# Ledger of designs, part 106: peptides against a protein of PDB entry 5IXI

Target 1, 141 residues: chain A of PDB entry 5IXI
Amino acid sequence: TPLLDASSLEYLFAQGQYDLVKCLAPIRDPKTEQDGHDIENECLGMAVLAISHYAMMKKMQLPELPKDISYKRYIPETLNKSIRQRNLLTRMRINNVFKDFLKEFNNKTICDSSVSTHDLKVKYLATLETLTKHYGAEIFE

## One batch from the design tools (peptide; made by RFdiffusion4, then SolubleMPNN)

Design b2_p25_2_s1 (from b2_p25_2, 16 letters changed)
Fold by OpenDDE base, seed 3:
Structure b2_p25_2_s1 (fold): chain B 141 residues (1-141), chain A 25 residues (1-25)
Amino acid sequence: as target 1 above (141 residues)
Amino acid sequence: MLKELEEQEKKDLERFKEWFKKTFY
């Protein structure tokens, strides 16, 4: 794979977030029911990466973020609509797992300076490539 | 229903950890 400079990586990361949320880079079709769950989990993981990156760039600790911060603005709009239509218990599960993982990730990985903003962007784009149908092949081939 | 919810949350969280472990842990 080609080595990306800092400017290119920053641009691709910003564009990738927009493309994922606006479904300009649509997520791949699930092959099985379990694959569908894996896709949703990857989308939620993308939200964790994006939020953590934002916090790091603003020199903010996780407790300084709004208490109502959620995955809603960081996942595909189609998935967000789907989740909102699910029953209360399912929505509670998704919210709880997301909040718990976001907290744990930031406490154990971000706060310890184990992961940089560069690492988050790379992970985001790498996941985006595998998560979507035909995105970023020219970057990671 | 509550027990099933909690158990599923644990499973989902472990899957997240495994996914991120490849890169960060």
Scores: peptide ipSAE 0.317, ipTM 0.840, DockQ to the pose 0.652
Fold by OpenDDE base, seed 1:
Structure b2_p25_2_s1 (fold): chain B 141 residues (1-141), chain A 25 residues (1-25)
Amino acid sequence: as target 1 above (141 residues)
Amino acid sequence: MLKELEEQEKKDLERFKEWFKKTFY
């Protein structure tokens, strides 16, 4: 695994977010129905990491974030389109679960400063490697 | 309907938390 300096890590994290959302780094194909659900959860997890990183960089607490904060701009556009096609109850469920987890993660991990922005970037990129079809092999080999 | 939704949300949240623990912690 190559060593990454702070500036390189910052760049790769920013680029990775862009690549994931814009589907330039497409998510892997599900092997099973359950795998499809896992992939969706991973994408939502990536959104939590990205939002938490943003909040930490801006020195904002979760209550200071917009009340209508959403995963929509932090997940692959293809997945976002898929979710929009689901019924209202399903969309409500996804939104509620996301908000609940974001709150829990923030309270238990971010607020006590147990996780740094560096940790978030590393975990984001590591997850991106396993989540996408062919991304990250050059970074973490 | 609301009770079923809340129960499903709880299950989904637990699965999500389980994944996150495995990935992040």
Scores: peptide ipSAE 0.320, ipTM 0.843, DockQ to the pose 0.569
Fold by OpenDDE base, seed 2:
Structure b2_p25_2_s1 (fold): chain B 141 residues (1-141), chain A 25 residues (1-25)
Amino acid sequence: as target 1 above (141 residues)
Amino acid sequence: MLKELEEQEKKDLERFKEWFKKTFY
């Protein structure tokens, strides 16, 4: 894995987020129903990483984040549309689980300083490469 | 219904935690 300087990593991370959300780097096609669920989880995980990174960069804790914080801005637009088409209870469950996990992740991982913003960017980009169809940066190979 | 939702959320959260650990750590 080539060593990326901080500025390069920051740029790639920002661009990666944009590409994922705007579907410029489309997520891979699911091979099975379970694979589809896994892809969704991966996207939600990416949202956790992105939000946590944002909070850390702004030196904010989750209680200081907007009350309506959601995965919606941090997942592929196509997936967001798909989730919106699901029934209310399902959407509520997804929202609640996401928020609960985000809180736990922040409290147990971010607050303990066990994960840095650098680590989050690396993990994000690494996952992005495996999650998307054509993300050819191959930064971590 | 709410109790069932909470129970399911708990299960989903645990599964997500396990998945997240596996995926990112």
Scores: peptide ipSAE 0.315, ipTM 0.844, DockQ to the pose 0.490
Fold by OpenDDE base, seed 5:
Structure b2_p25_2_s1 (fold): chain B 141 residues (1-141), chain A 25 residues (1-25)
Amino acid sequence: as target 1 above (141 residues)
Amino acid sequence: MLKELEEQEKKDLERFKEWFKKTFY
């Protein structure tokens, strides 16, 4: 696979985030109920990657991030609407689990420098390819 | 209710950790 220069990777990462959230690159259709849960988890994982990348780029710790930080701005708008329609207990659970995992990921993976911003972008784009219906794979060929 | 939520959250967190490991590592 040809090397992507840093600037190109940064551009693709930013564009990919926009396309995912705005549903310009729509997520794949679930094949089963469990697959639907997996897709949701993948989207939440994408949010973790995006937030962590942002934090690393700004050299900020999670407590220093804006208080409105959540998965909501980093997942497909369609999924966000779906979650908002669920009962309060479910929404609370999703929020709590996401926050807990984000914190754990940041502490165990980001803070110990085991993962770089480059790694996060690559992982994000790779996941985006498998998660969405039509996102081009030629980038990694 | 709160105890049930906490227990469920712990289970969900573990499942999410396993998924994340599988998906991203």
Scores: peptide ipSAE 0.315, ipTM 0.843, DockQ to the pose 0.499

Design b2_p25_2_s2 (from b2_p25_2, 19 letters changed)
Fold by OpenDDE base, seed 1:
Structure b2_p25_2_s2 (fold): chain B 141 residues (1-141), chain A 25 residues (1-25)
Amino acid sequence: as target 1 above (141 residues)
Amino acid sequence: MLEELEKKEEEDKERFKELLKKLFY
């Protein structure tokens, strides 16, 4: 695995977010209906990492973040469109689970541990490699 | 209906926690 300097890691992290959201790095194909749900949860997890990184960089607490900061802008656009087409109860469930988890992650992982922005970038890119088709092989090989 | 919603929320929350544990632990 190549050692990346801070500037290279920042670039790859930004590019990875863009590629995921714009579906330039497409997510893996679901093998079953349950696998599709798991992939959705993985995408929501990526959103948690991205938002937490953003909050740390801006030195902002989650309640201080703009209300438009949600999973909607940090997941693949295709998935976002899919969620918008689901019924109200399903959307409420997704929103509630994401909100609760984001709060828990911030309190337990960010505030109570030594997790840094560097750690979040590394974890994001590593997850991106497993979530998408043939992405990141040159980075983590 | 509310019971089913809360049940699904708890199930998804647990799966989400397991996912992050794999990433950071």
Scores: peptide ipSAE 0.158, ipTM 0.718, DockQ to the pose 0.689
Fold by OpenDDE base, seed 4:
Structure b2_p25_2_s2 (fold): chain B 141 residues (1-141), chain A 25 residues (1-25)
Amino acid sequence: as target 1 above (141 residues)
Amino acid sequence: MLEELEKKEEEDKERFKELLKKLFY
């Protein structure tokens, strides 16, 4: 893992979020249907990291987050469009699963641990590298 | 319908947790 100062890490994290959402760093191609589901779940996981980071930066706990908090702004736009095209029950399921996990993650990983915003940024960027096509290859070499 | 939804939610939740376990830990 490269040694990055706090300022550089903050910049890369912000840029990485932008690149992922705007599909400037496109997600990898699925090899199978299950792989496609795994990729989607990884994207949702990225949303959890991003939202948790946001919450920590704002010094707010999960109950203080807007009730309409969602993955929609934190996943690739292509995936967001795909999810919107799915039926109501599927969308409800995704929303519920995401919210439940976000709650659990914040309680067990953030609130009950020593995980910092630094840790979240590092994990986000590391995952982004594997999730997307050649993102950060030069940085993580 | 509700029972079917709840069952799928639980299955997806477990799958999601397993995948994210590798992601976050």
Scores: peptide ipSAE 0.151, ipTM 0.716, DockQ to the pose 0.571
Fold by OpenDDE base, seed 2:
Structure b2_p25_2_s2 (fold): chain B 141 residues (1-141), chain A 25 residues (1-25)
Amino acid sequence: as target 1 above (141 residues)
Amino acid sequence: MLEELEKKEEEDKERFKELLKKLFY
């Protein structure tokens, strides 16, 4: 991981979120159906990181976040559209799993393991580089 | 139907948890 000052890291993290959601950094092509599912889970993981970072920056616990908080604004728009087209049970499952995990992640990882916003940004960018086709090729190699 | 949903939710949660652990490694 390259050494980045706080300002550079903040910029790259913000830009990375934007690029992922807007599909300016397109996610990699799945090699199999299972790989596609794994990619979706990775995207949902990115949403967890992003939301957790947001909560930490705002010094808010999850119950204090807006009630409509979801993965929808933190994943690629293409994936969001895909999920919204799935049947009700599938969407309910995804929503429940995500919310439960977000809560668990906050309680067990953020609160208990002293993960910092810096750590989340680094992890986000590192994952973004591996998840997408072209992002960070010259930065993280 | 609810039981099947809960079953899948638990399975997905575990897979998701494992995946996130890998992201932090």
Scores: peptide ipSAE 0.158, ipTM 0.720, DockQ to the pose 0.595
Fold by OpenDDE base, seed 3:
Structure b2_p25_2_s2 (fold): chain B 141 residues (1-141), chain A 25 residues (1-25)
Amino acid sequence: as target 1 above (141 residues)
Amino acid sequence: MLEELEKKEEEDKERFKELLKKLFY
């Protein structure tokens, strides 16, 4: 795996977020129903990474983030539309899972300074490679 | 229905945590 310098990593991280959300880097096709659920969880994980990176860059704690913070702007638009079409109870469940994990991640990983913004970018891009069909083939191999 | 929803939520939390655990550990 090639090493990326700081400037390249910053560029790829920004572009990767855009490509994922705009579906320019489409997520992989699910092999099973369970795989489909795992893909959705991976997308929610990507949102946690992106939001945490944003918070760290702005030097703000999770409670200082906008009250209406959600995964909606940080997941593929197609997935966001799919979730919006599900029933209220399902959407509530997804929201609870996401918010609980974001809180836990912030308290146990970010607040104790065990993870840096650099680490988040690396993890984001690595996950993006496995989550999407062909993204990063020429960069991470 | 509420109990089933809570159960599914807990299962999803565990699966989600296990998935991300692989990314961070």
Scores: peptide ipSAE 0.153, ipTM 0.711, DockQ to the pose 0.647

Design b2_p25_2_s3 (from b2_p25_2, 18 letters changed)
Fold by OpenDDE base, seed 5:
Structure b2_p25_2_s3 (fold): chain B 141 residues (1-141), chain A 25 residues (1-25)
Amino acid sequence: as target 1 above (141 residues)
Amino acid sequence: MEEELKKQEEEDLERFKELFKKLFY
């Protein structure tokens, strides 16, 4: 895989986020019930990466992030709509798990400087390629 | 309800962590 220059990677990362959230790059169809759950978790993972990247770029810690920061802005709109239709306990569980993991990820991975913003972009785009339908592999060609 | 929710959240968190590791590491 050829290395993308920084500007190209930044552009692709931004566009990829937009495409995922706006469902311009629709997520793949689940093969099983478990696969459906995995897809949701992958989307939540994408949100973790996006939020962490944002925090790193702004040189801020999680407590300094806007209070309205949640997975809702960083997952496909279709999934967000689906989650909103679920019962309260399910929504609470999703929210709690996401918050707990985001905190852990920030502390163990971001704060320890084990991952750079570059790494987050690459991981995001790589996951986007497998998570979505027909998202081009041109990024890595 | 709270205990059951907490238990389920712990299980879900572990599953999420495992999947995240596979996807992003």
Scores: peptide ipSAE 0.294, ipTM 0.823, DockQ to the pose 0.490
Fold by OpenDDE base, seed 3:
Structure b2_p25_2_s3 (fold): chain B 141 residues (1-141), chain A 25 residues (1-25)
Amino acid sequence: as target 1 above (141 residues)
Amino acid sequence: MEEELKKQEEEDLERFKELFKKLFY
């Protein structure tokens, strides 16, 4: 991958978040049922990265973030709508798993300063490239 | 239902962790 300067990386990260959420960069089609589950988990992972980046930029720990923080604003709108249509127990499970992981990630990775905002942006964009159908094609062509 | 939910949460969390490790680490 080409070396990106800080300003370019910041721009691409912001645009990438917008494109993912607004489905301008649509997620790839699942090849199997398990692949579909993996894609959803990847989207939730993207939310973890985005929220963690936000927290770091604001110099806030997760307990200081609003209690209503969720994946809803950080995943594709189509996936968010799909999750909302699932039964209560399924939604509770997704919410609990996400919150538990976010807490663990913050404690083990963010609080220990083992990951920088730069690392989060790089990992976000790298995942976005593999998660979506045609993201980055215009950049490398 | 609560016990089954907790079990499924643990399984899903583990799967998510494994996938996240592949993506992040």
Scores: peptide ipSAE 0.285, ipTM 0.818, DockQ to the pose 0.560
Fold by OpenDDE base, seed 1:
Structure b2_p25_2_s3 (fold): chain B 141 residues (1-141), chain A 25 residues (1-25)
Amino acid sequence: as target 1 above (141 residues)
Amino acid sequence: MEEELKKQEEEDLERFKELFKKLFY
Protein backbone atom coordinates (compact mmCIF):
# COMPACT_ATOMS: atom_id res chain seq x y z
CA THR B 1 0.00 0.00 0.00
CA PRO B 2 1.20 3.51 -0.76
CA LEU B 3 2.61 5.57 2.06
CA LEU B 4 0.98 8.95 2.45
CA ASP B 5 2.59 12.02 3.86
CA ALA B 6 0.59 14.26 6.17
CA SER B 7 -0.45 16.66 3.43
CA SER B 8 -1.62 13.91 1.14
CA LEU B 9 -3.59 12.27 3.92
CA GLU B 10 -5.25 15.55 4.81
CA TYR B 11 -6.24 16.10 1.21
CA LEU B 12 -7.62 12.60 0.77
CA PHE B 13 -9.57 12.85 4.01
CA ALA B 14 -11.18 16.11 2.97
CA GLN B 15 -11.92 14.83 -0.49
CA GLY B 16 -13.31 11.59 0.90
CA GLN B 17 -15.73 13.44 3.14
CA TYR B 18 -16.88 15.54 0.23
CA ASP B 19 -17.29 12.54 -2.03
CA LEU B 20 -19.30 10.62 0.55
CA VAL B 21 -21.66 13.47 1.42
CA LYS B 22 -22.19 14.54 -2.18
CA CYS B 23 -22.69 10.92 -3.25
CA LEU B 24 -19.80 11.13 -5.70
CA ALA B 25 -18.59 8.01 -3.98
CA PRO B 26 -21.88 6.14 -3.77
CA ILE B 27 -22.42 3.73 -0.93
CA ARG B 28 -22.61 0.05 -1.73
CA ASP B 29 -25.95 -1.50 -2.60
CA PRO B 30 -27.70 -3.29 0.23
CA LYS B 31 -28.13 -7.02 -0.21
CA THR B 32 -30.98 -7.20 2.30
CA GLU B 33 -33.05 -4.89 4.44
CA GLN B 34 -30.77 -5.60 7.37
CA ASP B 35 -27.75 -4.86 5.23
CA GLY B 36 -29.33 -1.54 4.41
CA HIS B 37 -29.63 -0.80 8.10
CA ASP B 38 -26.01 -1.75 8.60
CA ILE B 39 -24.96 0.58 5.81
CA GLU B 40 -26.84 3.41 7.49
CA ASN B 41 -25.01 2.67 10.72
CA GLU B 42 -21.71 2.67 8.87
CA CYS B 43 -22.56 6.10 7.54
CA LEU B 44 -23.40 7.29 11.03
CA GLY B 45 -20.07 5.90 12.14
CA MET B 46 -18.36 7.95 9.48
CA ALA B 47 -20.10 10.99 10.92
CA VAL B 48 -18.74 10.14 14.36
CA LEU B 49 -15.21 10.02 12.99
CA ALA B 50 -15.61 13.25 11.06
CA ILE B 51 -17.11 15.15 13.98
CA SER B 52 -14.51 13.82 16.39
CA HIS B 53 -11.77 14.86 14.02
CA TYR B 54 -13.30 18.31 13.82
CA ALA B 55 -13.51 18.56 17.60
CA MET B 56 -9.90 17.49 18.02
CA MET B 57 -8.68 19.96 15.44
CA LYS B 58 -10.52 22.74 17.24
CA LYS B 59 -9.40 21.45 20.64
CA MET B 60 -13.02 21.39 21.74
CA GLN B 61 -14.70 19.06 24.16
CA LEU B 62 -17.97 17.55 23.05
CA PRO B 63 -20.11 19.88 25.19
CA GLU B 64 -18.33 22.82 23.60
CA LEU B 65 -19.35 21.84 20.10
CA PRO B 66 -22.06 23.85 18.39
CA LYS B 67 -25.55 22.80 19.42
CA ASP B 68 -26.44 22.10 15.83
CA ILE B 69 -23.75 19.47 15.42
CA SER B 70 -25.31 16.31 14.05
CA TYR B 71 -24.81 13.53 11.57
CA LYS B 72 -26.85 15.37 8.96
CA ARG B 73 -23.95 17.14 7.28
CA TYR B 74 -21.60 14.18 7.49
CA ILE B 75 -23.62 11.43 5.83
CA PRO B 76 -24.65 10.97 2.20
CA GLU B 77 -27.21 13.56 1.24
CA THR B 78 -29.49 10.84 -0.08
CA LEU B 79 -29.47 9.11 3.29
CA ASN B 80 -30.10 12.36 5.10
CA LYS B 81 -33.15 12.99 2.94
CA SER B 82 -34.35 9.46 3.59
CA ILE B 83 -34.05 9.87 7.34
CA ARG B 84 -35.93 13.17 7.24
CA GLN B 85 -38.87 11.38 5.67
CA ARG B 86 -39.17 8.87 8.50
CA ASN B 87 -41.57 9.30 11.38
CA LEU B 88 -40.75 11.49 14.35
CA LEU B 89 -40.08 8.68 16.78
CA THR B 90 -37.64 7.04 14.41
CA ARG B 91 -35.80 10.30 13.87
CA MET B 92 -35.67 10.91 17.60
CA ARG B 93 -34.24 7.46 18.15
CA ILE B 94 -31.56 7.92 15.51
CA ASN B 95 -30.61 11.29 16.95
CA ASN B 96 -30.43 10.00 20.51
CA VAL B 97 -28.42 6.92 19.62
CA PHE B 98 -26.00 8.99 17.60
CA LYS B 99 -25.52 11.55 20.36
CA ASP B 100 -25.03 8.86 22.97
CA PHE B 101 -22.47 7.05 20.90
CA LEU B 102 -20.65 10.23 19.95
CA LYS B 103 -20.36 11.08 23.62
CA GLU B 104 -19.11 7.63 24.51
CA PHE B 105 -16.63 7.56 21.66
CA ASN B 106 -15.14 10.90 22.54
CA ASN B 107 -14.94 10.13 26.25
CA LYS B 108 -13.56 6.62 26.02
CA THR B 109 -11.59 6.64 22.80
CA ILE B 110 -10.54 10.18 22.07
CA CYS B 111 -9.89 11.39 25.60
CA ASP B 112 -8.63 8.19 27.18
CA SER B 113 -6.94 6.22 24.40
CA SER B 114 -4.66 8.79 22.79
CA VAL B 115 -6.31 8.48 19.40
CA SER B 116 -4.90 11.09 17.06
CA THR B 117 -6.38 13.00 14.17
CA HIS B 118 -4.10 10.94 11.97
CA ASP B 119 -5.72 7.75 13.23
CA LEU B 120 -9.19 9.11 12.54
CA LYS B 121 -8.29 10.03 8.98
CA VAL B 122 -6.83 6.61 8.31
CA LYS B 123 -9.88 4.87 9.76
CA TYR B 124 -12.21 7.12 7.80
CA LEU B 125 -10.53 6.43 4.49
CA ALA B 126 -10.23 2.72 5.15
CA THR B 127 -13.94 2.50 5.92
CA LEU B 128 -14.81 4.66 2.95
CA GLU B 129 -13.13 2.14 0.69
CA THR B 130 -15.28 -0.71 2.00
CA LEU B 131 -18.49 1.30 2.30
CA THR B 132 -18.53 2.74 -1.21
CA LYS B 133 -18.47 1.30 -4.70
CA HIS B 134 -14.93 0.87 -6.04
CA TYR B 135 -13.52 3.82 -4.13
CA GLY B 136 -10.00 4.14 -2.84
CA ALA B 137 -8.43 1.31 -4.79
CA GLU B 138 -5.55 3.59 -5.70
CA ILE B 139 -4.95 4.32 -2.02
CA PHE B 140 -4.79 0.78 -0.72
CA GLU B 141 -3.19 -1.13 -3.64
CA MET A 1 -43.87 5.33 24.78
CA GLU A 2 -40.83 6.84 26.42
CA GLU A 3 -39.81 3.56 27.98
CA GLU A 4 -40.22 1.74 24.71
CA LEU A 5 -38.15 4.39 22.98
CA LYS A 6 -35.40 4.04 25.55
CA LYS A 7 -35.40 0.29 25.19
CA GLN A 8 -35.17 0.55 21.43
CA GLU A 9 -32.39 3.09 21.74
CA GLU A 10 -30.41 0.77 23.96
CA GLU A 11 -30.78 -2.05 21.48
CA ASP A 12 -29.86 0.16 18.56
CA LEU A 13 -26.90 1.55 20.44
CA GLU A 14 -25.60 -1.90 21.18
CA ARG A 15 -25.90 -2.95 17.56
CA PHE A 16 -24.21 0.24 16.48
CA LYS A 17 -21.39 -0.28 18.96
CA GLU A 18 -20.80 -3.79 17.72
CA LEU A 19 -20.69 -2.67 14.13
CA PHE A 20 -18.48 0.29 14.97
CA LYS A 21 -16.03 -1.93 16.79
CA LYS A 22 -15.84 -4.20 13.80
CA LEU A 23 -15.34 -1.40 11.31
CA PHE A 24 -13.35 1.21 13.17
CA TYR A 25 -11.31 -0.66 15.78
Scores: peptide ipSAE 0.288, ipTM 0.821, DockQ to the pose 0.514
Fold by OpenDDE base, seed 2:
Structure b2_p25_2_s3 (fold): chain B 141 residues (1-141), chain A 25 residues (1-25)
Amino acid sequence: as target 1 above (141 residues)
Amino acid sequence: MEEELKKQEEEDLERFKELFKKLFY
């Protein structure tokens, strides 16, 4: 990954989030059912990074964040629609797993200062490149 | 149902954690 200055990285990170959520950078096509499930988990991972970055930038712990924080605003709209169409039990499971992981990640990784906002942006963009079909080819090649 | 849900959540969480480590670290 090429070295980006802070301003460029911030811009790309913001744009990348927008592109992912709005499906302007469409996620890659699954090769199998398991691959599809992995893609969903990758998207949820992206949500973790985005939310954690938000929390760090606001200098807030997760309990201090709005109670309605969810992956919904941080994953592709197509995936969000898909999840909303699933049964209640499945949605509860996804919500609980995400919530638990987000808390754990915040407590064990963010609070320990092992990961910076810079690291989160880099990881987000790097994953975005592989998760989506054609995003960032010109930037990361 | 709650016990089964918790079991599934634990398994899913572990799988997610493993995937997350691979993808983001």
Scores: peptide ipSAE 0.293, ipTM 0.826, DockQ to the pose 0.481

Design b2_p25_2_s4 (from b2_p25_2, 19 letters changed)
Fold by OpenDDE base, seed 3:
Structure b2_p25_2_s4 (fold): chain B 141 residues (1-141), chain A 25 residues (1-25)
Amino acid sequence: as target 1 above (141 residues)
Amino acid sequence: MEKELEEEEKKDKERFKKLLKELFY
């Protein structure tokens, strides 16, 4: 895996977020129903990484994060539309799991300062490579 | 229906915990 400098990572991270949300880097096709569910969870994980990075860059602490923070702007638009069409109980489940996940992750990143913004960008791009069909192949081979 | 929802939520939480573990450990 080639070493990327800070400026390259910053650019690729910003572009990667845009490409994922706008579906310019489409997520991989599910092989099974379970695989489809795993892909959705990976997308929600990507949202946690992006939100946590934003919070760290703004020097925000956990209590300062909006209570209504949502994955909606940080996942593929197609997935967001799909989730909105699901029943209320399912949406509530997804929201609860996401909030718990975000809280747990931020305990490790913001509170403990064990993970840097650099680490988040690397993790985001690495996950983006595995989640999408062809994105990042030239970067991480 | 409620029981099934709770079971799915539990499974999702376990999957996210596994993902977090893979990210940090």
Scores: peptide ipSAE 0.129, ipTM 0.687, DockQ to the pose 0.661
Fold by OpenDDE base, seed 2:
Structure b2_p25_2_s4 (fold): chain B 141 residues (1-141), chain A 25 residues (1-25)
Amino acid sequence: as target 1 above (141 residues)
Amino acid sequence: MEKELEEEEKKDKERFKKLLKELFY
């Protein structure tokens, strides 16, 4: 775990979220079709981390969050645009699986208090560094 | 269509489960 003070970590986490969503830190190019799907799953995972962090910071459980909670604001805009262009059944699948994943993550990690907001920030930034082309902050080796 | 959707959902759930495990466990 890198030695970052709380303020630095908070800043990097916020900036990382912004960079990912705004594609300032573009996601890596897929090597295959399956790799592309894996990248999408990683992005959806990042959304779970971000939403969970938000919930924890607000001292709310997921059921207390808006019922229309979605990955849309927490994934790269390019990916969001791509998903919106897919057929209804595909979008329903993605939405359903995402919501289930979010609930499972909350139940297994957040509700059990096994993961802190600090841990989520670290994991988010570490994943971001491996997922993107140019984000290499050299914080995590 | 529903069966195919359920199958894909199952696959994606397993992928997310794997991702979750890789991230924290």
Scores: peptide ipSAE 0.114, ipTM 0.676, DockQ to the pose 0.653
Fold by OpenDDE base, seed 4:
Structure b2_p25_2_s4 (fold): chain B 141 residues (1-141), chain A 25 residues (1-25)
Amino acid sequence: as target 1 above (141 residues)
Amino acid sequence: MEKELEEEEKKDKERFKKLLKELFY
């Protein structure tokens, strides 16, 4: 892992979010059905990281987070389209699990302050490298 | 149907907990 200054890390984090959502850095191909589900969960996890980072930067507390907060803007557009095509029950399940996960995660990032914005950016980028095809190859040469 | 939904939610939650652990612990 290259040593990045704060400004460089902020830039890469912002660019990485854009690339993931816009599918400029496409997610890896699933090897199995279970792998596909794991990839989706990783994407949803990335959304939690991004949202939590946003909340921390805005100095928001848990009660201040919008009740209708959603992963929709923080996951690959292709995955978002896929989820929209699923039945209502499945979508409700995804929403519920995501909200519960976000709430629990924010206890550690916002309430307990055990995780910094720096940690979130590093983790986001590290996960992005493994989740997507050839992401960061040129940056880390 | 509701019971099946709850079981699927439990499985997904366990996966997310595992992911969280892998990320930060």
Scores: peptide ipSAE 0.120, ipTM 0.682, DockQ to the pose 0.686
Fold by OpenDDE base, seed 1:
Structure b2_p25_2_s4 (fold): chain B 141 residues (1-141), chain A 25 residues (1-25)
Amino acid sequence: as target 1 above (141 residues)
Amino acid sequence: MEKELEEEEKKDKERFKKLLKELFY
């Protein structure tokens, strides 16, 4: 694994977010229905990482973030469209679980200052490599 | 229906906890 300088890491992180959301780096195909659910949860996890990174860069606590911040702009557009087509109860469940996860992550990482923006970028890119079909081979090979 | 939602929510929470734990490995 090559060492990336700060500027290169920032670039790759931004590009990775763009590629994931725009489906330029498509997520892996689910092997089962349960695998599909797991993939969705991984995408929601990616949203937590991205939002937390944003919050840290802006020196904001989660309660200070705009109320409209959600997973919607940080997950693959195809997944976002899929979720929008689900019934209200399912959407409420997803929103509630995501909210709880984001809160827990903030308490354990941002509030404790145990995780840096660098760590979040590295984890994001590493997860992106495992979540997508062929992305990240040049970074972690 | 509500019980089913609660069960699925519990499963999702466990999955997210697992993901969270993996971040600190």
Scores: peptide ipSAE 0.115, ipTM 0.675, DockQ to the pose 0.670

Design b2_p25_3_s1 (from b2_p25_3, 15 letters changed)
Fold by OpenDDE base, seed 4:
Structure b2_p25_3_s1 (fold): chain B 141 residues (1-141), chain A 25 residues (1-25)
Amino acid sequence: as target 1 above (141 residues)
Amino acid sequence: TLAEINEEVIQSIDDFFKKHREKNK
């Protein structure tokens, strides 16, 4: 795996977020129902990484984040549409789980482990490669 | 290594969502 300089990594991270959300880098097709759930979880994880990165860049702590922080802008639009079609209780559950993990991730992984924005970008891109069909093959080849 | 940390975090995220979906079902 080639080493990416900071500027290249920043560019790829930004582009990767855009491509994922806009479905320009489409997520892989699920093989089973469980695989579909796994894909959804990975997407939500991507949102956690993206939001955490955003918060770190803005020097915002979790208590300072808007109470209405959501995964909606950080997951594939197709998945967002799918989630919005689910019943209220399901959506509430997803929101609660997401908020809980976001809190845990920031408190434990970000704060306690001192994970950097660099690390988050690498994690994001690495996950993006596995999550999508043909994205980033040359980067992590 | 960073790669190991990356996988651990990613797996932790996936496991968390999976686990909590089942508990809050």
Scores: peptide ipSAE 0.128, ipTM 0.706, DockQ to the pose 0.260
Fold by OpenDDE base, seed 2:
Structure b2_p25_3_s1 (fold): chain B 141 residues (1-141), chain A 25 residues (1-25)
Amino acid sequence: as target 1 above (141 residues)
Amino acid sequence: TLAEINEEVIQSIDDFFKKHREKNK
């Protein structure tokens, strides 16, 4: 696979986010119940990457982000609908865990300058390839 | 390498969510 320049990577990253959320790149079918949980975790991880990338691009720290920042707009719509159907306590737990992880990721990973926006895009696309059924195979061959 | 760093971060993400889901059960 040819080396992707910055503009190409930016395009693919933006398109990948859209495709994941809009389910144009559908997530893979779970093989077991545990696999279903793993898929959900991967999707939530994708949300962390996307939000962190956004924050870095805007040169914003976490306290500067909206107080109601959520995974809802950064995960597949089908998964979001599924989560909304769960009971209040479960949803609260998911929200809390997500917020804690987002904070930890930014404090430990982003603030250490160990990860660039370029790295986040690569991680996002690489995960997208494994998470979805047929997306991105040509990119990372 | 970049690939190693990427894998470590992704694994950290997965581990974090798994850990917290189990903790809150």
Scores: peptide ipSAE 0.125, ipTM 0.694, DockQ to the pose 0.262
Fold by OpenDDE base, seed 1:
Structure b2_p25_3_s1 (fold): chain B 141 residues (1-141), chain A 25 residues (1-25)
Amino acid sequence: as target 1 above (141 residues)
Amino acid sequence: TLAEINEEVIQSIDDFFKKHREKNK
């Protein structure tokens, strides 16, 4: 497998985010209803990775992030549309859980584990390969 | 619950980073 340099990794990470959100790299089909929920959770995880990467690049702490920070811009548009069609209570729950998820990730992983932006890109792309149907040609071994 | 799943995801991510750092070290 090719060792990705910093420039290549940066490009692939940006492209991967775009492809996921725009559904150019469609997420895999759920096998069951529970599998569908698992896929949604993985997408939310991808959003956490992307937001955390953004925050680190901007040298921002979580409290400094905009008040309107949300998963909406970081998940597949089809999923975002689906969530918007759900009732208010469900949407509020998802928002709260995501906020807690982001907070816990930053506290436990970013701060305590000293994860770098490089690590986040690697994890993002690795997860993207497993989450989507036919994305890439094995970027990582 | 969704909260429990999120905790599992966080743990998975942590394990992933830990594993890769050890592998590349």
Scores: peptide ipSAE 0.117, ipTM 0.666, DockQ to the pose 0.047
Fold by OpenDDE base, seed 5:
Structure b2_p25_3_s1 (fold): chain B 141 residues (1-141), chain A 25 residues (1-25)
Amino acid sequence: as target 1 above (141 residues)
Amino acid sequence: TLAEINEEVIQSIDDFFKKHREKNK
């Protein structure tokens, strides 16, 4: 596989986000209940990466982000529908976990570890490849 | 290449999720 230049990486990252959310790159089937939870966590991680990348590109700090930012627009639509059908307490827990992780990730990984937008794109695409059934396997070969 | 990603950094992200899931149980 040829080395990706910056322009190619930018394109693949943008397309990957769209494909994940619109389920054009469907997530893998869970093998167990625990596997289902792991898949959900990976999807939430994808949302954190996408939001963090957005914030970095806009040169925004976390407190400057809109208060209504959530995982909803950054995860597969099928998963979002599933979460909406869960009870209020479960949804509240998911929201709290996501917000806490987003804050911690930006403090310790984005700021302290000086992760670049390039790194976020690579991590996003790498996770996307393992999370989905057949997406982008050749990119990492 | 994309295959040369820092696996330790990715693992740290996974650890963050696990930690916060347990914290909010």
Scores: peptide ipSAE 0.121, ipTM 0.706, DockQ to the pose 0.437

